Peptides against a protein of PDB entry 2L2L. Designs and how they scored, part 15

Target 1, 42 residues: chain A of PDB entry 2L2L
Amino acid sequence: SPEERERMIKQLKEELRLEEAKLVLLKKLRQSQIQKEATAQK

## One batch from the design tools (peptide; aimed at target 1 I9 K13 E19)

Design b2_p30_8_s2 (made by RFdiffusion4, then SolubleMPNN; failed a check: too like the target's own chain; its pose is not in this set)
Amino acid sequence: MLTLEEIEEQIKLQEEKVVLLKKKIKELEE

Design b2_p30_8_s3 (made by RFdiffusion4, then SolubleMPNN; failed a check: too like the target's own chain; its pose is not in this set)
Amino acid sequence: MKTLEEIEEEIKLQEEKVKLLKEKIKELEE

Design b2_p30_8_s4 (made by RFdiffusion4, then SolubleMPNN; failed a check: too like the target's own chain; its pose is not in this set)
Amino acid sequence: MLSLEEIEEQIRLLEEKVVLLKKKIKELEE

